# Peptides against a protein of PDB entry 5EFW: the designs that were tried, part 1

Scores and structures below are computed, not measured.

Target 1, 141 residues: chain A of PDB entry 5EFW
Amino acid sequence: TTLERIEKNFVITDPRLPDNPIIFASDSFLQLTEYSREEILGRNARFLQGPETDRATVRKIRDAIDNQTEVTVQLINYTKSGKKFWNLFHLQPMRDQKGDVQYFIGVQLDGTEHVRDAAEREGVMLIKKTAENIDEAAKEL
Below, numbering starts at 1 at the first letter of every chain, in headers, positions and changes, except where a header shows other numbers.
Peptide ipSAE is a variant of ipSAE made for these designs: the mean of its two directions, with the distance scale d0 fixed at 1.0 Angstrom where the peptide's residues are scored. Compare it only between designs on the same protein; published cut-offs may not carry over.
The geometry check fails a fold that doesn't show the stated peptide or that is severely misdrawn somewhere.

## One batch from the design tools (peptide; made by RFdiffusion4, then SolubleMPNN)

Design b1_p8_1_s1 (from b1_p8_1, 4 letters changed)
Fold by OpenDDE base, seed 4:
Structure b1_p8_1_s1 (fold): chain B 141 residues (1-141), chain A 8 residues (1-8)
Amino acid sequence: as target 1 above (141 residues)
Amino acid sequence: VLATKEFE
């Protein structure tokens, strides 16, 4: 599908199901996180968090979901093997024709470091653009 | 290691 051909790190979640589980994960996301698709689908994305993940940043994500808004943050995430990485993360709702939230789109930028200033702005633009592409492609779900 | 998503 068009969605499957998007070569970026992303997931789609279903907030209408208990605990807003991942219903789609890109191949790149699986490679990044070191999980199989079977290990990911049906789970809340919180499994990426660990000891050094900033709780205040996580709360921003939670608030965005609760309020059905978009958010962009950087946070420490962990691979399956326990490796830490900085995740420049963008989340936005995908709405139906009535304006109701159907899904959330989460996009992750590849990064081993906490990006700042121009690099962060560039990354934010990229992941937001990616999210819009996913939104368009995912309307076929 | 590179960036991945976190929700709740």
Scores: peptide ipSAE 0.049, ipTM 0.713, DockQ to the pose 0.049; fails the geometry check
Fold by OpenDDE base, seed 3:
Structure b1_p8_1_s1 (fold): chain B 141 residues (1-141), chain A 8 residues (1-8)
Amino acid sequence: as target 1 above (141 residues)
Amino acid sequence: VLATKEFE
């Protein structure tokens, strides 16, 4: 499956550029967030955060980027119009043949409520599997 | 509402 055919909410970021900007956004992600592609590309994904976004959760994301590790969290995000949603978010590095980080893959599962227990486990499995599919598809580019 | 990515 090519990157363009993955019908999930995701972005790819470039940590080798200043402020780890978004370099790819899926159509579904644009629809979810209510932004155009032009408004998103070249920006750090923090524009999705707002007043009710938990700062400790954001720090976990920052730590994962700094340490070049994966992380899975739930946090409040905001659309362009200001609508809040719960984002079950998975982030993982995409590495080259030498093992160096080239990009980060971020996958989002949206909901009106914080997911728990079995629903959370199912969501985590889904977004992690999606991230692996994106990783494989991105290698073809 | 749909899910979106944010970093840092």
Scores: peptide ipSAE 0.053, ipTM 0.716, DockQ to the pose 0.052; fails the geometry check
Fold by OpenDDE base, seed 5:
Structure b1_p8_1_s1 (fold): chain B 141 residues (1-141), chain A 8 residues (1-8)
Amino acid sequence: as target 1 above (141 residues)
Amino acid sequence: VLATKEFE
């Protein structure tokens, strides 16, 4: 599919199902996080969080979901093996023709360090653009 | 290089 051809780290979640589970994950996302597709489909993405994940930042993500808005943050996430990484993360709703939220798109930019200044701005632009591409691809399905 | 989506 067009969606499968997007070579970026991303997931699609379904807020209409209990606990907003992941319903699609890119191959790159699986490689990054060290999970198989079977291990993550049907689960809420919170399994990426760990001891050093900032709770206030996580709350911003939750608030965005509850309010059906987009958000961009950086937070510590963990691979299956427990390796920490900085996740520059963008989340946005995918809406139908009526304007109702059908899915959420989550895009991850991986890094070993917290990015700032120009690097952060570039990363944000990239993940937002990626999210738009995913939105368009998903509408074609 | 690591980037992942997380929710709570």
Scores: peptide ipSAE 0.050, ipTM 0.703, DockQ to the pose 0.051; fails the geometry check
Fold by OpenDDE base, seed 1:
Structure b1_p8_1_s1 (fold): chain B 141 residues (1-141), chain A 8 residues (1-8)
Amino acid sequence: as target 1 above (141 residues)
Amino acid sequence: VLATKEFE
């Protein structure tokens, strides 16, 4: 789809389905994580977690989903081959005309290092802007 | 080659 070809790292999940599975993944996301689309669609994104993924950070993501709010965090994720990367991650709900949450948008900024200060602020601005663009593009879902 | 979303 046009949405899937957006040149940013993102996924869309469906919280109305069991276990909030990924229903769309961008080409860039697939390249980053080293998974095929078939391997990712229908799965909860937790498969990216591993031994060094901070559980408290994961809980922040869980809380945001449960409360239907946005969140921005950095966490260790793993590619299919087991390579670690720092994921500057932004999650936000996508709502319908009635205001009900229909999807979540997850945007990832890839990095080999944990980013701080100005670099972190810049990254956060970028991924939030990206999420808004995806929200607009996904209105027809 | 880095940036991925983690959920729950």
Scores: peptide ipSAE 0.050, ipTM 0.705, DockQ to the pose 0.052; fails the geometry check

Design b1_p8_1_s2 (from b1_p8_1, 3 letters changed)
Fold by OpenDDE base, seed 2:
Structure b1_p8_1_s2 (fold): chain B 141 residues (1-141), chain A 8 residues (1-8)
Amino acid sequence: as target 1 above (141 residues)
Amino acid sequence: ILATSEFE
């Protein structure tokens, strides 16, 4: 399927540009975060962080980007209006035919609570599967 | 409330 047809919360970023900006955001992501597309494109996704966002968790994300690896974490994010939500977040690189990283795919599971145990495992499986679907769809662009 | 991603 095409990228635009994927009805999940996700963004695509370009680490080859200064500050790894968002270059694509799904409609669901915009609805979740309460931002317009114009407010998001070209910016680093750190604007979702706030006072209660765990710095150690953010470092895990940064390390994954620097090392060009995938990571799955839960962290507190904020909407434009300042509402807090727990974000079960999965990040993975999208590579070209040569194996070089072109983009990063970020997928967010919708939820208001910190998920644990079986619910967390289920959510992780879902967002990872979604990331793979995005990877395949993006190749068609 | 739905979840979103962060990058730094």
Scores: peptide ipSAE 0.040, ipTM 0.716, DockQ to the pose 0.052; fails the geometry check
Fold by OpenDDE base, seed 1:
Order: structure tokens, then sequence, then C-alpha cells
Structure b1_p8_1_s2 (fold): chain B 141 residues (1-141), chain A 8 residues (1-8)
């Protein structure tokens, strides 16, 4: 689909389904994480976590989902082959016209190192903008 | 090069 071929790293999850599974993933996301689409659809995105993933940071993501709010964090994620990378991650709810949460949009900025200061601010700006674009494009879901 | 999202 057009959405899945957006040249950004992102997923869409469905909190109305058990365990908030991924229902959509961009091609870039699949390439980044080294998973096939079939391997990730229907799964909770927690499979990207590993030994060095900060649990407190993960809890911030959990809280945002539970509270249906947006959050931006940076955490260690792992590819299928076990490669670590720093994921500058932005999550926000996608709401219908009634204001109810339909989906969550997760946008990832890939990096081999933790970004700080100006670089982090720029990354945050980019992934937030991307999320808004995805929100608009995904109204067809 | 690497960007990912996770949910818990």
Amino acid sequence: as target 1 above (141 residues)
Amino acid sequence: ILATSEFE
C-alpha cells in the first residue's frame, strides 16, 4: 500500500486488539529491524527490546499507551540478528473523528549512537513531523 | 541507519 511504502521508519499498532499488536509496518522499518512483514504483524513491538533496553524507559512507553498520550524516548533496540541500535522513538495516538483512540503511531529514528543536544532536538522534530504526516495519511485505515 | 519502535 501507499502507507507501507512511506520512506520513514514507522509502525502502526492496534490497542483495541489483544496486546496492542503491530498491524502496519513501513518497508524501512522492516529493513532496519531485519524482520519480514509476516514476522512482525500481529506481534507487540516489545520483541525489539533486549538486555540493555532500559526498563524505566520502556515503562514510559507503557504509561503513554495506558494514558493514551504521546511520548518521545530514546532506547536500545535490537535487530533480528541481535544488533543493538539507539532508537529515538516517538509514539502518539491516532484518534477518530469522535476522539477515540483507534491506533498508535510509532516512529523510529535509527542511529548507532545515542543522540544528544541539538542532534536529539532535530531528531525529535523530524519524527514528530513524520508522525503527523502518517496520521493524516493513515485516515484510510 | 537503524530506527525501531517498541510497545509494552
Scores: peptide ipSAE 0.039, ipTM 0.712, DockQ to the pose 0.054; fails the geometry check
Fold by OpenDDE base, seed 5:
Structure b1_p8_1_s2 (fold): chain B 141 residues (1-141), chain A 8 residues (1-8)
Amino acid sequence: as target 1 above (141 residues)
Amino acid sequence: ILATSEFE
């Protein structure tokens, strides 16, 4: 499918299900996080958080979900093996024809270091564009 | 650079 052809790190979650579980994960995302598809489907993405993940940043993500808005943040995440990485993360709701939130799209830009300035701006543009592509592809399903 | 989704 068109969605499967998007070679970026992303997940799609279903807020209409208990705990907003991941219902789709790209191959790149699985490779990045070192999890199998079976291990992540049906789970809330919070399993990527760890000791050094900033709680205030996590709260921003939660607030965005609760308020059904988009958010872009950078936070520390952990792979299955426990490796830390800086995640430039963009989240946005996918709405149906009625305007109701159907899914959330989460796009991750993988990095070992916190990005700043031009690099951050470029990354933000990339992940936002990717999210739009995912939104369009998902609507075709 | 590694990026992953966190929804908490």
Scores: peptide ipSAE 0.040, ipTM 0.714, DockQ to the pose 0.051; fails the geometry check
Fold by OpenDDE base, seed 4:
Structure b1_p8_1_s2 (fold): chain B 141 residues (1-141), chain A 8 residues (1-8)
Amino acid sequence: as target 1 above (141 residues)
Amino acid sequence: ILATSEFE
């Protein structure tokens, strides 16, 4: 599918299911996080959090989900092996024709460092653009 | 690598 061909780090979650589980994960995302698809699907993405993940930043994500809005943050995440990485993360709702939220799209930047200033702005633009592409491609879900 | 997301 077109969705499967998007070579970016992303997941799609279903807020209509208990705990907003991941229902789709890109190959790149699996590679980044060191998890298999089987290990990821059906789980809430919080498994990527760890000791140094900023709780206030996590709350921003939670608030965006609750309010059905988009958000862009950077936070420490952990791979399956426990490796820390900075995740520039963009989340936005995917809405149906009536405007109701069907899914959330989460996009993660391809990087290992905390980005700031121009680099951050560039990254944000990229992941937002990616999210829009995913939104279009995922309409067939 | 920065591809992990967190949902709650």
Scores: peptide ipSAE 0.041, ipTM 0.721, DockQ to the pose 0.055; fails the geometry check

Design b1_p8_1_s3 (from b1_p8_1, 5 letters changed)
Fold by OpenDDE base, seed 3:
Structure b1_p8_1_s3 (fold): chain B 141 residues (1-141), chain A 8 residues (1-8)
Amino acid sequence: as target 1 above (141 residues)
Amino acid sequence: VLATEEFR
């Protein structure tokens, strides 16, 4: 599909299902996280959190979902093997023609370190643009 | 190291 051809780290979740599970994950996201597709689909993305994941940052993500708004944050996540990484993460709602939220799009910029200043601005611009491309591609599904 | 998502 057009969605499958987007060579970026992303997921799509369904807030209409219990616990807002992942319903799509890119190949790059699977490689990043070291999980199989079968291990990810149908689960809430919180399995990427661990001991050093900032709880206040996680609350910002939760608030954005509850309020049906977009958010951009940086947080520590963990691979299946337990390796830590910094995730520059952008979340936005995907809306239907009536304006109702159907899905959420999550886009990740991979990094070993917290990005700041110009690098953060560039990363934010990239992941937001990627989210818009995903939104357009997902309309074909 | 590569970056991944968190929901709720």
Scores: peptide ipSAE 0.045, ipTM 0.735, DockQ to the pose 0.050; fails the geometry check
Fold by OpenDDE base, seed 2:
Structure b1_p8_1_s3 (fold): chain B 141 residues (1-141), chain A 8 residues (1-8)
Amino acid sequence: as target 1 above (141 residues)
Amino acid sequence: VLATEEFR
């Protein structure tokens, strides 16, 4: 599919299912997080959190889901092996033709460090553009 | 090290 050809780190979740599980993950996301597809499909993405993950930042993500809005944040996440990384993360709702939320699109920037200033702004533009591309591609599902 | 999500 066109969706499968997007070479970026992303997932799609289904808020209509219990606990908003991941229903799609890109190959790059699996490589990044060190999980298999089978390990993540049907699970809530909270498994990426750990001891140094800022709980206030997590609450911003939860509030965006509950309010069906977009959000962009940076937070500490963990790979399967326990490696910490800074996640520049963008979340947005995917809506149907009626305007109802069907899915959430989550996009992660490739980065080893916390990005600031101009680099952060550039990263935000990139992940937002990626989310729009995913939204258009996912309409083929 | 690359970046990833938090859904609750």
Scores: peptide ipSAE 0.045, ipTM 0.737, DockQ to the pose 0.050; fails the geometry check
Fold by OpenDDE base, seed 1:
Structure b1_p8_1_s3 (fold): chain B 141 residues (1-141), chain A 8 residues (1-8)
Amino acid sequence: as target 1 above (141 residues)
Amino acid sequence: VLATEEFR
């Protein structure tokens, strides 16, 4: 599919299923997180959280899902091997022709460091643009 | 090898 050709870190989740599970993950996302596709499909993405993940930031993500809005945050996530990384994360709803939320798109920018200022702005622009490309490609799902 | 999401 056109979706499969997007060479970025992203997932698609289905909020219509119990616990908003991941239904699609890019190859880059699997490489980043060190999980297999089988290990993550059907799971809520919270498995990336760990001891240093800021709970207030996680609440912002929850609130965006519950309110069916977009959000952009940075948070500590963990790979399967337990490596910490800073995730510049953008989430947005994908809506059907009726305007109802069908999926959520999540896009990740990988970083060893918390990005600030110009680097953060650039990263945000990149992940938002990526999310729009995913939205268009995922209309074929 | 970095970046990934937290859904709730």
Scores: peptide ipSAE 0.044, ipTM 0.732, DockQ to the pose 0.052; fails the geometry check
Fold by OpenDDE base, seed 5:
Structure b1_p8_1_s3 (fold): chain B 141 residues (1-141), chain A 8 residues (1-8)
Amino acid sequence: as target 1 above (141 residues)
Amino acid sequence: VLATEEFR
C-alpha cells in the first residue's frame, strides 16, 4: 500500500478498540524497537516506557489522546533489549469525513540522542510533515 | 537506534 511505502518510524493506533492498540507499525519502527510485528500489533505503545521515562511527559501524551489533540514531546524509550534512546515524538488524530477521530498517527524521529535548539526544530518539522503524509496515505484503511 | 512512541 502507499502507507507501507513510507520509510519512516511510525505507528497507527485505534482508539475505538480497548486500550488504543497499535494496528500498524512501519518496518523502521520494528527495527528501532527490536520487536517483531506480532509482538507489537494489538498492544498499547506504553511497553516502550521504562525507569527513566519522564512521567509528566507521558501524561502529556495521555492528555492529547483523551482530548483528541496533537502533541509533540521528547522522551526516553527502551528497546526490547533494554537499550535507552531519546524519542522525539509527534502524535496527531486522523479524522473521518464527519470529523470524528478514527485513528492516531504517531511518528518518531530517527535518532538516539536528545536533540535541542535548531536540531529539535528541524526534527519537529520533519515528523509533523511525515504525519501529514501518513494521514493522506492511511485514507485507504 | 531509531525513536519510538509511548502512547499513555
Scores: peptide ipSAE 0.042, ipTM 0.727, DockQ to the pose 0.052; fails the geometry check

Design b1_p8_1_s4 (from b1_p8_1, 5 letters changed)
Fold by OpenDDE base, seed 1:
Structure b1_p8_1_s4 (fold): chain B 141 residues (1-141), chain A 8 residues (1-8)
Amino acid sequence: as target 1 above (141 residues)
Amino acid sequence: VLATDEFR
């Protein structure tokens, strides 16, 4: 789809389906994670977690989903080949015209290192802006 | 080239 070809790392999930599966993934997200679209669609994004993924950080994501709020965190994720990367991750709900949560938008900024200070602030601004752009583009879903 | 999110 046009949405899936946006040149940013993102996914859209459907919390109304069992286990909040990924329903859209950008081409760049597939390239980053080394998975095919077929391997990702219909799955919960937790498959990106691994041994060094901080459980407390994952709980923050879970809490945001449960509370239908946005969150921004950094966590270790793994590619299909097992390569670790630091994911500066932003999650926010996409709401319908009634204000009900329809989807979640997840935006990823990839890095080989944990970002700090000014670089982190810049990354956060970028992924939040990206999420807003995706929200607008995804209104047709 | 690295970016991914975690959903629970």
Scores: peptide ipSAE 0.055, ipTM 0.738, DockQ to the pose 0.054; fails the geometry check
Fold by OpenDDE base, seed 2:
Structure b1_p8_1_s4 (fold): chain B 141 residues (1-141), chain A 8 residues (1-8)
Amino acid sequence: as target 1 above (141 residues)
Amino acid sequence: VLATDEFR
């Protein structure tokens, strides 16, 4: 599918199902996080959080989901093996023809360090553009 | 290391 050909780190979740589970994960996302597809599908993405993940930043993500809005944040996440990484993360709703939210798109930018200033702005532009491409491709879902 | 997202 067109969606499967997008070579970026992303997931799609279904807020209409209990606990907003992941229903699609890109190959790059699986490689990044060190999880198999079977370990991820049907689960809420909170398993990426750990001891140093900022709870206030997580609340921003939760609020965006509850309010059906987009958000862009940076937070510490953990791989399956316990490696920490900085996640420049963008989330946005995917809407149907009536304007109702069907899914959420989550896009992650690769980074070992917290990005700032011009590098952050560039990363934000990239992940937002990626999210728009996913939105168009995901019409096949 | 590549970055990942959190959904609550």
Scores: peptide ipSAE 0.051, ipTM 0.741, DockQ to the pose 0.052; fails the geometry check
Fold by OpenDDE base, seed 4:
Structure b1_p8_1_s4 (fold): chain B 141 residues (1-141), chain A 8 residues (1-8)
Amino acid sequence: as target 1 above (141 residues)
Amino acid sequence: VLATDEFR
């Protein structure tokens, strides 16, 4: 499956560029967030945050990027129109053959509701699996 | 989605 054919909400970012901008966004991600591709490419994904986004959760994302590790969190994000949604989000580094981080993969659950317990665990498994599929597809490009 | 305060 090619990267563009993965029918999930995801972005790829480039930590080697200033401010780790989005360099790829899936069509589903654009639909979820109500942005066009042109509006988000080259931007840091922080534009999805707003007043009720938990700062401690955002710090976990920052720490994962700084440490080049994966993280899974759930946080409030905002669409272009200002609608709040709960985002179950998984981030992981994409490494080259030498083991160096080339990109970050960010995957969002299809639903926008706050999920808990078994539903959260199921969602986490799904978005992690999706991230692995993206990693594999992107390496083939 | 990627609510990222400074991704970097």
Scores: peptide ipSAE 0.059, ipTM 0.771, DockQ to the pose 0.062; fails the geometry check
Fold by OpenDDE base, seed 3:
Structure b1_p8_1_s4 (fold): chain B 141 residues (1-141), chain A 8 residues (1-8)
Amino acid sequence: as target 1 above (141 residues)
Amino acid sequence: VLATDEFR
């Protein structure tokens, strides 16, 4: 699919299902997180959180989902093997023609380090643009 | 409730 050809780290979740589970994950996301597709489909993405993940940042993500808005944050995530990485993360709703939220798109920057200043601004622009590309590609499904 | 690492 066009969606499968997007070579970036991303997931799509379904807020209409219990606990907003992942329904699509890119190959790059699986490689980054060290999980198989079977291990993550149908699960809420909170399994990437760990001891050093900032709870206030997680609350910002929760609030964005509850309010059906977009958010951009950086947070510590963990791979399957327990490796920590910094995730520059962008989330936005995918809406239908009526304006109702169908899905959420989550995009992760490729890097594993905390980004600041110009590098952060560039990363934010990239992941937001990627989210728009995913939104357009997903309309073909 | 709808919290994922990135979606909660």
Scores: peptide ipSAE 0.069, ipTM 0.770, DockQ to the pose 0.058; fails the geometry check

Design b1_p8_2_s1 (from b1_p8_2, 5 letters changed)
Fold by OpenDDE base, seed 3:
Structure b1_p8_2_s1 (fold): chain B 141 residues (1-141), chain A 8 residues (1-8)
Amino acid sequence: as target 1 above (141 residues)
Amino acid sequence: VLDRSAAL
């Protein structure tokens, strides 16, 4: 599908199901996180969090989901093998033709380092644009 | 209460 051809790190979640589970993960996301698709689908994405993940940043993500709004943050995540990486993360709701939220789109920057200043601004623009591309591609499904 | 945050 058009969605499956997007070569970026992303997931789609379903807030209408208990605990807002991942229902789609890109191949790049699986490579980054070192999980199989079977290990990820049907689970809440919180399994990427660990000891050094900032809880206030996690609360910002939670609030965005509860309020059905977008958010952009940087946070520490962990691969399956326990490796830490910085995740520049953008989350936004995907709405139907009536304006109701159907899914959430989560996009990660291709890089795994903490980004600052101009590099952060560039990364934010990139992941937001990617989220819009995913939103449009998902409408074809 | 389940933390429903999807922090990717």
Scores: peptide ipSAE 0.145, ipTM 0.777, DockQ to the pose 0.053; fails the geometry check
Fold by OpenDDE base, seed 2:
Structure b1_p8_2_s1 (fold): chain B 141 residues (1-141), chain A 8 residues (1-8)
Amino acid sequence: as target 1 above (141 residues)
Amino acid sequence: VLDRSAAL
């Protein structure tokens, strides 16, 4: 499908199911995180968090989900093998024709360090554009 | 209580 052909790190979650589980993950996301599709489908994405993940940043993501809004943050995530990476993360709701939230789109830009200034702005533009492309592609399914 | 923080 068009959605499956998007070569970016992303997931789609279902906030209408218990604990807002992942219902779709891109191949690139699986490669980044070192998980199989079977290991992550039906689970909340919090398994990417670890000891150095900032709890205040996690709360910002939680608040955005609860309020059905978008958010962009940077946080430490961990691969299955325990490798740390900086995740420039964008989350936004996917809405139906009535304006009701159906899903959330999460897009990840991985990095070895916290990005700032022009690099951060560029990354934010990229992941936001990616999220819009995912939103459009998912509506075709 | 749903910890809906899908911090990805």
Scores: peptide ipSAE 0.144, ipTM 0.783, DockQ to the pose 0.056; fails the geometry check
Fold by OpenDDE base, seed 4:
Structure b1_p8_2_s1 (fold): chain B 141 residues (1-141), chain A 8 residues (1-8)
Amino acid sequence: as target 1 above (141 residues)
Amino acid sequence: VLDRSAAL
């Protein structure tokens, strides 16, 4: 599908289901996180969090979901093997023709290093653009 | 209370 051809780290979640589970994950996301698709489908993405994940940053993500808004943050995530990485993360709602939220799109930067200044701005621009591409490609969902 | 935070 067009969605499957997007070679970026991303997931799609369904806030209409209990606990806003992942319903789609890109191959790159699986590679990044070291999980199989079957291990993550139907789960809330919080399994990527760990001891050093900033709880205030997590709350920003939660608030964005609850308020049906977009957010961009950097946070520590963990792979299946327990490796820490910096995740430059963008989340935005996917809306239907009526304007109702159907899904959330979560995009992760290709790199795993903490980025600042111009590099952060560039990364943010990239993941936001990616989210828009996913939104268009995912109209068939 | 379920945490809806999908901190991806």
Scores: peptide ipSAE 0.142, ipTM 0.774, DockQ to the pose 0.056; fails the geometry check
Fold by OpenDDE base, seed 1:
Structure b1_p8_2_s1 (fold): chain B 141 residues (1-141), chain A 8 residues (1-8)
Amino acid sequence: as target 1 above (141 residues)
Amino acid sequence: VLDRSAAL
């Protein structure tokens, strides 16, 4: 599918199901996080959090979901093997023709450090553009 | 409490 051809780190979640589970994950996301597809489908993405994940940042993500809005943050995530990475994360709702939220799109840019200034701006532009491409591709399915 | 934060 067009969606499957997007070679970026992303997931799609379903807020209409209990606990807003992941319903789609890109191959790149699986490689990044070191999980199999079977291990993560049907789960809430919070399993990527760990001891050093900032709880205030997590609350921003929660608030965006509850308010059905987009958010961009950086947070520490963990791979299956316990490796930490900085996740420049963008979340946005995918809406139907009526304007109702059907899904959330989550896009990840991984890094070994917290990105700032120009590098952060570039990363944000990239992940936002990716989210728009995913939104468009998902509508075509 | 369902923490719906797909905090990736």
Scores: peptide ipSAE 0.140, ipTM 0.774, DockQ to the pose 0.056; fails the geometry check

